# Ledger of designs, part 7: peptides against a protein of PDB entry 8OXM

Target 1, 371 residues: chain A of PDB entry 8OXM
Amino acid sequence: FKAEFRLAGGVNLPKIIDCVGSDGKERRQLVKGRDDLRQDAVMQQVFQMCNTLLQRNTETRKRKLTICTYKVVPLSQRSGVLEWCTGTVPIGEFLVNNEDGAHKRYRPNDFSAFQCQKKMMEVQKKSFEEKYEVFMDVCQNFQPVFRYFCMEKFLDPAIWFEKRLAYTRSVATSSIVGYILGLGDRHVQNILINEQSAELVHIDLGVAFEQGKILPTPETVPFRLTRDIVDGMGITGVEGVFRRCCEKTMEVMRNSQETLLTIVEVLLYDPLFDWTMNPLKALYLQQRPEDETELHPTLNADDQECKRNLSDIDQSFNKVAERVLMRLQEKLKGVEEGTVLSVGGQVNLLIQQAIDPKNLSRLFPGWKAWV

## One batch from the design tools (peptide; made by RFdiffusion4, then SolubleMPNN)

Design b1_p8_5_s1 (from b1_p8_5 with P1A I6V)
Fold by OpenDDE base, seed 4:
Order: C-alpha cells, then sequence, then structure tokens
Structure b1_p8_5_s1 (fold): chain B 371 residues (1-371), chain A 8 residues (1-8)
C-alpha cells in the first residue's frame, strides 16, 4: 500500500488508496467506512450471474449485453474495500456540477440545477397535478445535454457511433436487469459512466427488490430513463437499439426464470443479507436539507426493550420475502397489472412507465428526475 | 462506401 491517500468526497469520506498487487501492478481501491457493503457485494454476484445468462444466449452475446461489475470486499458491517472504478465519472458530476456541468456549458440560459431542485422541492408536499405542472416547467427550461458526453470524449465519428451504441446497450441491459431485481430509480451520483467504454457502472445498490416503493416518497418508475439518459442514446432515443436490447435482455431473463427465482430465494432468506428497508436507511436515502438538524441518532444501544417477539419479526419478514418472490415470478412470466404480456408488450409498458412525466414528477426531488 | 449493415 502507498502511504498517500485521496478523499473521494461525500458524507462517508471514502479513502482512495493505491496498492501494489503481488503481480507488481498498481490498483486503486476505495475504502468505505460507515457503510455496509454486503448488499453491494451480493448484488454484484447477481449481476455476474445475469451476465453469465446473457453470454450463453447468442443474441445477447452478439450485442455484448452486460452489466458492468466491480469487486466488493466487505470487511465489517460498516467497512469494506471496493475496486475503484478508474476512468469513470458520475453522470451527475458531468451533467450538473456546480462549476462546469454540461447543462451550464451547453445551456447557459436554462435554469440552473439549483433552481430546478428548488422549484421541485417547493412542490414536494403539493398535489400530483401541481408537481406535474412544475416538472413540465422545469423540463422546458432545463433541456437535456447528455449527448455531449460522447461528443466530447470521442472525436472520431466512427468511434463516437460505436460508443453511443455501447452506452445504449449498457442502459438497456442495466434497465431490464435492474427492473427484474427491483433496483428502481437511481440517484445521478450512483450511476457512473466509463470515459473509455461509454458503459454505465451502477454503484450503491442499497435499494433492491422494489424496496424503493416503500420509501417516504415511493418510486414510480421501473428504472432511470430520464431525459438526459435518453439524450445520450442520440436521435432515436428509446426506439431501435435500446428497445431491441431491452427485449433481448428480457427474453433471456424470462427464459431463465427457474435459475433467477432459485438464486433470489436463497438471497432473500439469507440471514446475513439484510435487503429490507429500515426507517434509518429510508431517512438517509431521502434526507431533506431541512432535516440536517440535531437528529444525532443517539443510537443508545439500550433500546434492547424493543424485543418485539422474534416470532413476529420472522413472520413479518417471511411475508415480505414471499411477496417479493411472487412479484419476481410475475415479472419473469410477463405479468403486469394482472395481464400476461409478450416480451415486446412488457418492455413497451416499462419504457412508457419510465419516461412518463407524470411518474417522473412524483419522484423524490433529491434524485433529480429532470436530469 | 456503403455503411456496413448495423446488425441491431
Amino acid sequence: as target 1 above (371 residues)
Amino acid sequence: ATLPPVFD
């Protein structure tokens, strides 16, 4: 290990360390503290399994449909080591960085990212109609710019076109697998883009199995397919390559139903894998700037007295796990809203749900659904 | 030069 470290920023102040392997190669590692990396590690294993299924199918293999994975080594319930995603940038940093974000550079007369967030926070407690109207005003005055990522990074037109296809395929694969696993919407800082491959890397996998639907502001989209995400695909948007890659990914997932159910069942009943949403995690994920006041959780260890009978906790857990498995089975059968859909019908419904401004306007403003 | 068919 080198004696020097860098900070990656953020609340947990993760340390970037350089290590020399036994092979003499330098590798960057991210050391996270105050975070349980077990869920990330488990989800990376599930992604590796999904990648194996996608590589077995000729159609998905030809398209190179994969979810980007990284190594996670949990060290404790509150610490671990991650492979540092070198040559990646958060899409949120590229798009809405305060100093030099792409929105500010390419659209200097549009609303600032701060103005958009403020407008959506002001209506957070309002009706769905008021949220929709303000979201449409924000969207009109905050036009997508993510097309410029590939244009800035890939100056050769043939390379640019290939990388835009790689991006589109990465979004499609991660969207469908993310839907199957119930990852929901993703904060713009938790989606990295590789500056060389144009592929996405999803980090911080703390919401899975549709647990985003039980947040204080429930998720209303199956995956992130916001205007900037679509703009990165180029002029065809969700049509053509994206739709076909979604359909081919969904076909592989549905044809792998037994394998997926068996693996997810084992994970849901693993006593070492806490996938359930708890109130503290929900607060952390949807913190309001106003709530940064004195809730020091004095996690006084002395609330031992909520010995809610172990039996009632186990029965409640089992009912949640059963419901998650039933919903996963429905997704893998193409059952949506009580109707059996074809792969194309199911993918179409999911795309329409993900791009619907009415669904996007109801998302938590902190996740920036207008980006 | 005909662009090669993009096998989508």
Scores: peptide ipSAE 0.015, ipTM 0.455, DockQ to the pose 0.014; fails the geometry check
Fold by OpenDDE base, seed 2:
Structure b1_p8_5_s1 (fold): chain B 371 residues (1-371), chain A 8 residues (1-8)
Amino acid sequence: as target 1 above (371 residues)
Amino acid sequence: ATLPPVFD
């Protein structure tokens, strides 16, 4: 390791370190403290398995449908080394950076990111009707700009077009696989975009198996398909390439049901894989000050070992694991709301759920559903 | 090589 480190942005101030590998190559790494990177490591293995399934199928292989993965080396329950995704930027950084964000640059007369956040925070405890009205006002005065990412990064028209297709395919693949795995917490800082490939890298995989639905403010969308995410696809939006790539990804997932169930079953019962939502994690996820203010939470959570009887914990855990497996099996059968859907019907329902402003308005403000 | 102290 080099003696020098850089701080990455964010609440936990992760350290960017340069290391020389055994191959003599210098590699940048992110050292994340205080977070359990075991969940990220396990989810990266599941994504690699999904990628293997996608590469075996001719239709998904021809479309280069893949989820971008990164290397995770857990060091402890609260520490690890991430491969730093060099040449990636959080989509939030590009879109809603305070001074240089694309919304500020291209839409200087729209509401600021702070004004949007403030308006949604003011209605956070209000009715769904009040949340919807304020969300629609925010959306009217905060118009999408993510089309400009590819236009800024790729000046050649042929390259620009191919990168916009790569982006659209990446969104489709990650959306469907993320839905199958019940991936949550898909806020704009947990989704990176590669500046060379236009592909997405999903980070912070600590909300999986629909555990986002048991948050104090439950997640109401199957994946992130917000207005900026759609705007990045260009004039076709969710139609054509995105829809077809979702359908082809869903087809491979449904046809791989036995493999996916077996893998997820092994992971759910792995005593080293804490996928369950705990109250402290839930509190942390939805008390994140959306403001970049350096609030060091000195949460000395004294580990009061609430000696819950081991038997009641195990029975409650097993019932949650069984419910997760049942819901995964339903998704892989195309069972939505008690109805069996075709791949096209299921993908259509998921797209409609993800773009519904009623669902988006109900999300936690920190998810930034207006972006 | 001492791993840099993982600050918990």
Scores: peptide ipSAE 0.000, ipTM 0.402, DockQ to the pose 0.035
Fold by OpenDDE base, seed 5:
Structure b1_p8_5_s1 (fold): chain B 371 residues (1-371), chain A 8 residues (1-8)
Amino acid sequence: as target 1 above (371 residues)
Amino acid sequence: ATLPPVFD
């Protein structure tokens, strides 16, 4: 280990450490000292399984459909080591960095990222109609720029085109796999982009199995398909490559029902895998920037000893687990709102739900649905 | 690639 460490941004102040392996290779690692990394580790195993299913199918293998994974070593319930995703940047850092974000560089006359956030925070407790109107005003005055990521990083036109396809395939694969697993909290800091591959790396997997719907401001979209995410696909947007890659990913997931259900069942009943949303976690994920000052998470270790009748907790847990499995089975059958859809019909519904400005306007302002 | 040891 080098004696020097860097801080990564964020409330938990994760330490970036540089380590020389026994193979003489330098490896950057992220040490988290306050998060349970078991959920991230388990979700990485599920992603590896999904990748195995995608590699077995000829159509998804030919398209190189994969979800990017990273190594997680959980050390305790509150600590672990992550393989740092070297050569990645948060999409939020590229798009809405306060000093030199792509929106400021390419759209200097648009609203600032701060003005957009302020406008959406002002209406956070307002009606859905008021939220929608302000969201539309924000969107009109904050136009997408994520097309410039590939243009800046890949100057050769043939490489640029290939990387834009890799990006589009990565968005499609992660969107469908994320939807099937009910992955939430897809804000612009939890999605990294690889500066060499243009593939997405999803981090912080602590909201899964649709637990984002239990947040104080419930999640209203199946995955992140915001205007900048779409702009990165280039002129075709959600049509052509993206739609076909979603359909082929969904086809593999639906044809792998038994495997997916069996694995998720084992995970839901694993006593070491806490996937349930707790109230403190829910508050933490949707804290106001103004409230960051007072809530030192004195998660005193002692409050876990509330001997609530084990029987009532277990019965409540089992009913939630059964409901999650039932909803997963519905998704894998193409059951949406009580109707059985084809793969194309289901993918179309999910795309429409994800791009609907009414759904996007209802999200927590910290999710930055206008980006 | 040896992962560095788990710190207990």
Scores: peptide ipSAE 0.000, ipTM 0.418, DockQ to the pose 0.025
Fold by OpenDDE base, seed 3:
Structure b1_p8_5_s1 (fold): chain B 371 residues (1-371), chain A 8 residues (1-8)
Amino acid sequence: as target 1 above (371 residues)
Amino acid sequence: ATLPPVFD
């Protein structure tokens, strides 16, 4: 190890360490503290299995449909080593950085990212109608700019076109596999883009199996397909390449039902894999600026109510696990809202749900649905 | 915070 370390920033102050391998190559590693990396490690294994299924199918292999993965070595329940995603940037840093964000550079007369967030926080406790109206005003005055990512990074037109296709394929693959696994918390800091490949890297996989739906502000979209995500695809938007790549990914997932169910069943019943949403995790994910001041340590939750009989906890857990497996089986059969859909019908429904401004306006303001 | 063990 080198004697010097860098801070990656953020609340947990992860340390970037440079390691010299026995091969004399320098490798960057991210040491996270205070986060449970076991869920990330497990979800990376599931993504590797999905990638194996996608590589076996001729149509998905020809399209190079793959979810970007990273290595995770959990060291404890609150520490681990991540392979540092070298040459990636959070999409939020590119789009909505306070000083040099693409929205400020390309749309200087639009609302600032702060003004958009403020407007949506002001209506957070309001009706769905009021949230929708304010979301539409924000969207009108905050126009998408993510098309400029590929234009800034890839000056050659032929390279630019291929990288825009790589991006569109990456969004499609990660959206469909993320939907099947019920991946939530897809805010703009949990999605990285590779500056060389234009592929997405999904990080912080701590909200899976639709646990985002049981948050105090429930998630209302199957995946992130916001206006900037669509703008990065170029003039065709969600049509053509994106839709076809979603359909081909969904075909492979549905045809691999037994394998996916068996894998997820083993994981859901693994006593070392805590995938369930807890109240403290829910509070952490949806902290309100107002609530930071009143968290005096008067969680003297009397030790007596936490003696839910071990039997009642186990029965409640088993019922939740069974419900997750049933819903996964429905998705893999194309059952949506009690109706069996074709692959094209299911993908179309998911796209419509993901782009619906009524669904987007209901999300927690920290998710930044206008980006 | 205790430094994680240095793996040699």
Scores: peptide ipSAE 0.000, ipTM 0.406, DockQ to the pose 0.028

Design b1_p8_5_s2 (from b1_p8_5 with P1M I6V)
Fold by OpenDDE base, seed 5:
Structure b1_p8_5_s2 (fold): chain B 371 residues (1-371), chain A 8 residues (1-8)
Amino acid sequence: as target 1 above (371 residues)
Amino acid sequence: MTLPPVFD
């Protein structure tokens, strides 16, 4: 290891370390403290299995449908090491960086990212109607710019076209697999983009199995398909390549239901894997100040073990696990709102739910649904 | 195993 480290931003101040391997290659790693990486490690294993299923199918293999994965090594219940996603940038960093963000560069007369955030925070406790109106005002005055990512990174027109297709396929694959697994907390810092491949890397997988729906402000979208995410696909948006890649991904997932259920069942009943949302984690996720600067002292949550009888905890856990498995089985059967849908019908419903400005306006402001 | 000194 090199003697020097860097801090990554954010409340947990993860350490960026450089390691020289026995092969003489330098490898960057991220060391997280105060965080349980077991869920990230588990979700990466499920993504690797999904990739194996997608590579077995001829239609998904021809489309190169894959979820980008990274190595996670949990070291304790509160620490671990992650592979550094070299050559990636958070989509939030590219889009809404305060200095050189793409919105500021390409739309200097639009609202700033800070103005958008402030407007949405002011209505956070208001009615859904007031949230929707302010969200529409924000959206009108904050126009998408993510098309410029591929235009900046890929100057050759043939390469540009190929990379825009790679991006669109990556969004489709990760959206459908993320939906099946109930992946939440898809804010703009939890999604990286590879500057060479234009593929997305989903990080911080600590909200899964629809646990985003039990947050103080519940998640109302199946995946991130915001206006900038769509703008990166080019003129066809959610139509054509994206829709077809979602349908082909969903077809493979539905045809692999037994394998997916068996894997998720083993994970949900693993006594070493706590995937449940606790109230403190839920509060922490929706109290994160966006600004790197506010050192809020970690409230020592004194372990007031509320002596819930161990039997009541275990019965409650098993009942939640059963509910998650039932909902996963429904998704894999195409059961939405008590109706069995075709692959095309299910994908269409999910796209409509994800792009609905009424659903987007109800999200926690820190999710940045206008980006 | 002693964690590397990066954890100090």
Scores: peptide ipSAE 0.000, ipTM 0.392, DockQ to the pose 0.032
Fold by OpenDDE base, seed 3:
Structure b1_p8_5_s2 (fold): chain B 371 residues (1-371), chain A 8 residues (1-8)
Amino acid sequence: as target 1 above (371 residues)
Amino acid sequence: MTLPPVFD
């Protein structure tokens, strides 16, 4: 290890450390404290299995369909080491950085990211109709710019085309795999883009198995397919390459039902793996920037061991695990809203749900659904 | 505490 470390910023102040291997190569690592990395480690194992299934299928292998993975080593219930995703940037940093974000650079006359957030926060407690109207006003005055990511990074036209294709494939694969696993909290800081490959890296996997639906403001979209995400695909948007890659990913997932169910069943019943949404985590994920000042850190997580009878907790947990497993079985059978859909029908429904401005307008303002 | 080699 080098003697020096850097801070990555944020509330938990994760430490960036540089390690020199026996091969003489420097490897950057992220040491997190006050964070449970067990869920991230588990979800990375499931993603590696999904990648194995995608590599075995000729159609998905030819398309290079993969979900990007990183190494996670949990050290305790509140600490671990992550592989540093070298050469990645949060899509939120590229798009909506206050100093040099792509929206400010390419659309200087549009609403600022702060103005958009403020408008959506003002209507957060209002009707769905009022949220929709303000969301549409924000969308009219905040036009997508993510097409410029590939144009800035890849000056050669042939490389640019290849990287835009890699991006579109990465969005499709991660969207379908993420939907099957019920991956939530897909805000613009939890999605990285690789500046060399144009592939997405999904981080902070702490909301899975549709636990985003039980947040104080429920998640209303199956995955992030916002206007900037679509703009990065270029002129065809969600049609052509994206749709076909979603369909081929969904086909492999559905044909691998037994394997996926067996893996997720083992994980859901692992007593060392807490995947359930607790009230404190739910509040933390949807805290208002203004509410940070009054929550004194004195809620020791230790005091809410109200000894609910171990039997009633276990029975309630088992019933939640069973419901999650049943919903996973339905998704893998193509059962949506009590109807059995074809792969194309299911993928079409998910795309329509993900791009619907009525669903997007209902999301928590911190998710930034207008980006 | 020596962190175990994370990159085998």
Scores: peptide ipSAE 0.000, ipTM 0.394, DockQ to the pose 0.025
Fold by OpenDDE base, seed 1:
Structure b1_p8_5_s2 (fold): chain B 371 residues (1-371), chain A 8 residues (1-8)
Amino acid sequence: as target 1 above (371 residues)
Amino acid sequence: MTLPPVFD
């Protein structure tokens, strides 16, 4: 290991370290403390299994359908080491950086990212109609620019076209796999894009198995398919390549039902893996930037009073696990709202739900559904 | 590359 480290920012101040392997190669790593990386490690194992299924199928293999993965090594219940996603940038940094973000560069007369956030925060506690109206005003005055990512990074037209297809395939694969695993909407910072491959890397997998639906502001979309995400696909948007890649991914997932259920069952009943949303984590994930100052709750809340009878906790946990497995089985059967859908019907429903401005307007404003 | 704030 090098003697020096850098801070990545954030409250937990994760340490960026560089190490030289026995092979003489330098590797960057992220050391997190005060964070439970077991969920990230588990989700990466499930993604690797999904990739194995996608590579076995001829149609998905020919399309190069993969979900990007990174190495996670939990060291304790509150610390671990992650592989640094070298050559990636958060889509939020590219799109809405205050200095040089693509929206500011390409749409200097549009609303700023701050103006959009302020407008949506003002209506956060308002009716769905008021949220929708303000969301539509924001969308009119904040036009998508993510097409420029591939245009800036890939100057050769043939490379540009290939990379735009790689992006579209990556969005499709991660959207369907993410839906099956119940990842829901993803904050723009928790989606990285590789500057060489144009593939997405999903990080911070701390909300899974539809636990986003029990947040103080519930998720209303099956995956992130916002206007900028769609703009990155080019002129066809969600049609053609994206839809076909979603359908082929869903087909492989549905045809692998027993394998997926067995693995998720083992994970849900692992006594070392707490995937449930606790109230503190739920509040925390939807805190306002203005509230950062006062909530130093000394999480020295003595775990003493939540000695609710181990039996009642265990029964409640088992019922939640059973419900998650049942919903996973329904998704893999194509059961949506009590109706059995074809792969094409299910994928169509999910796309329509994900792009619906009424669903997007109801999301937590901190997650920036207008981006 | 600022890692996104892992929401803390």
Scores: peptide ipSAE 0.006, ipTM 0.472, DockQ to the pose 0.102; fails the geometry check
Fold by OpenDDE base, seed 2:
Structure b1_p8_5_s2 (fold): chain B 371 residues (1-371), chain A 8 residues (1-8)
Amino acid sequence: as target 1 above (371 residues)
Amino acid sequence: MTLPPVFD
């Protein structure tokens, strides 16, 4: 290891270290402390399996449908090492950075990211009607700009077009795979974009199996398909390439039901894998100061091990695991709201749910649903 | 190899 480290941003201040391998190659790594990377490692294995299924199918292989993966090495229950996603930037950093974010650069007369945030925070405890009205006002005064990512990074028109297609395919694949796995907490800092490939890298996989629905402010969308995410696809938006890639991904997932259920079952019953939402994690996810700039002192929550009877914990855990498996089976059968849908019908419903401003307005303000 | 004191 090099003698020096850098701090990454964010509340946990992950350490960026450079390691020289036995091959003489430098490899940047992210060291997280006070974080359980076992869930990230497990979800990366599931994504690799999904990629294997997508590569076996001719139609998804021809479209290069993949979810981006990175290496995770858990070292303890509270620490590990991640592969540094070299040449990636958080979509939030590109879009809503306070100094040079794309919204400020391209839409200087719109509301600032801070003004949008403040307006949505002021209504956080209000009615759904008041949240919707303020969300619509924010959306009118904060217009999407993510089209400029590909325009800035790819000056050649042929490359630009190819990268915009790669982006659209990456959004489609990750959205459907993420939905099947019930991946939550898809705020703008948990989604990286590769500056060379225009593909998305989903990080911080700590909310899975629809556990985002049991947060103090429940998640109301199946995946992130906000106005900027759609704007990055260009003039066709969700129609054409995105929809077709979602349908082809969903078709492969549904046709792989037995394999996916078997893998997820093994993971849900792994005693070393805690995927359940605990109250402290739930509070931490929705009490995070939305401005990564404030060094809040981490309260040492002393582990008061509430010695709950092991038997009641195990029975409650098994019933949650069974419900997750049942819901996964429903998704893979195309059962939505008690109705069996075709692949096209299911994908259409998910797109409509993800873009519905009524669903978006109900999200936690830190999710930044107006971006 | 002593891991640097990264995990304190």
Scores: peptide ipSAE 0.000, ipTM 0.390, DockQ to the pose 0.032

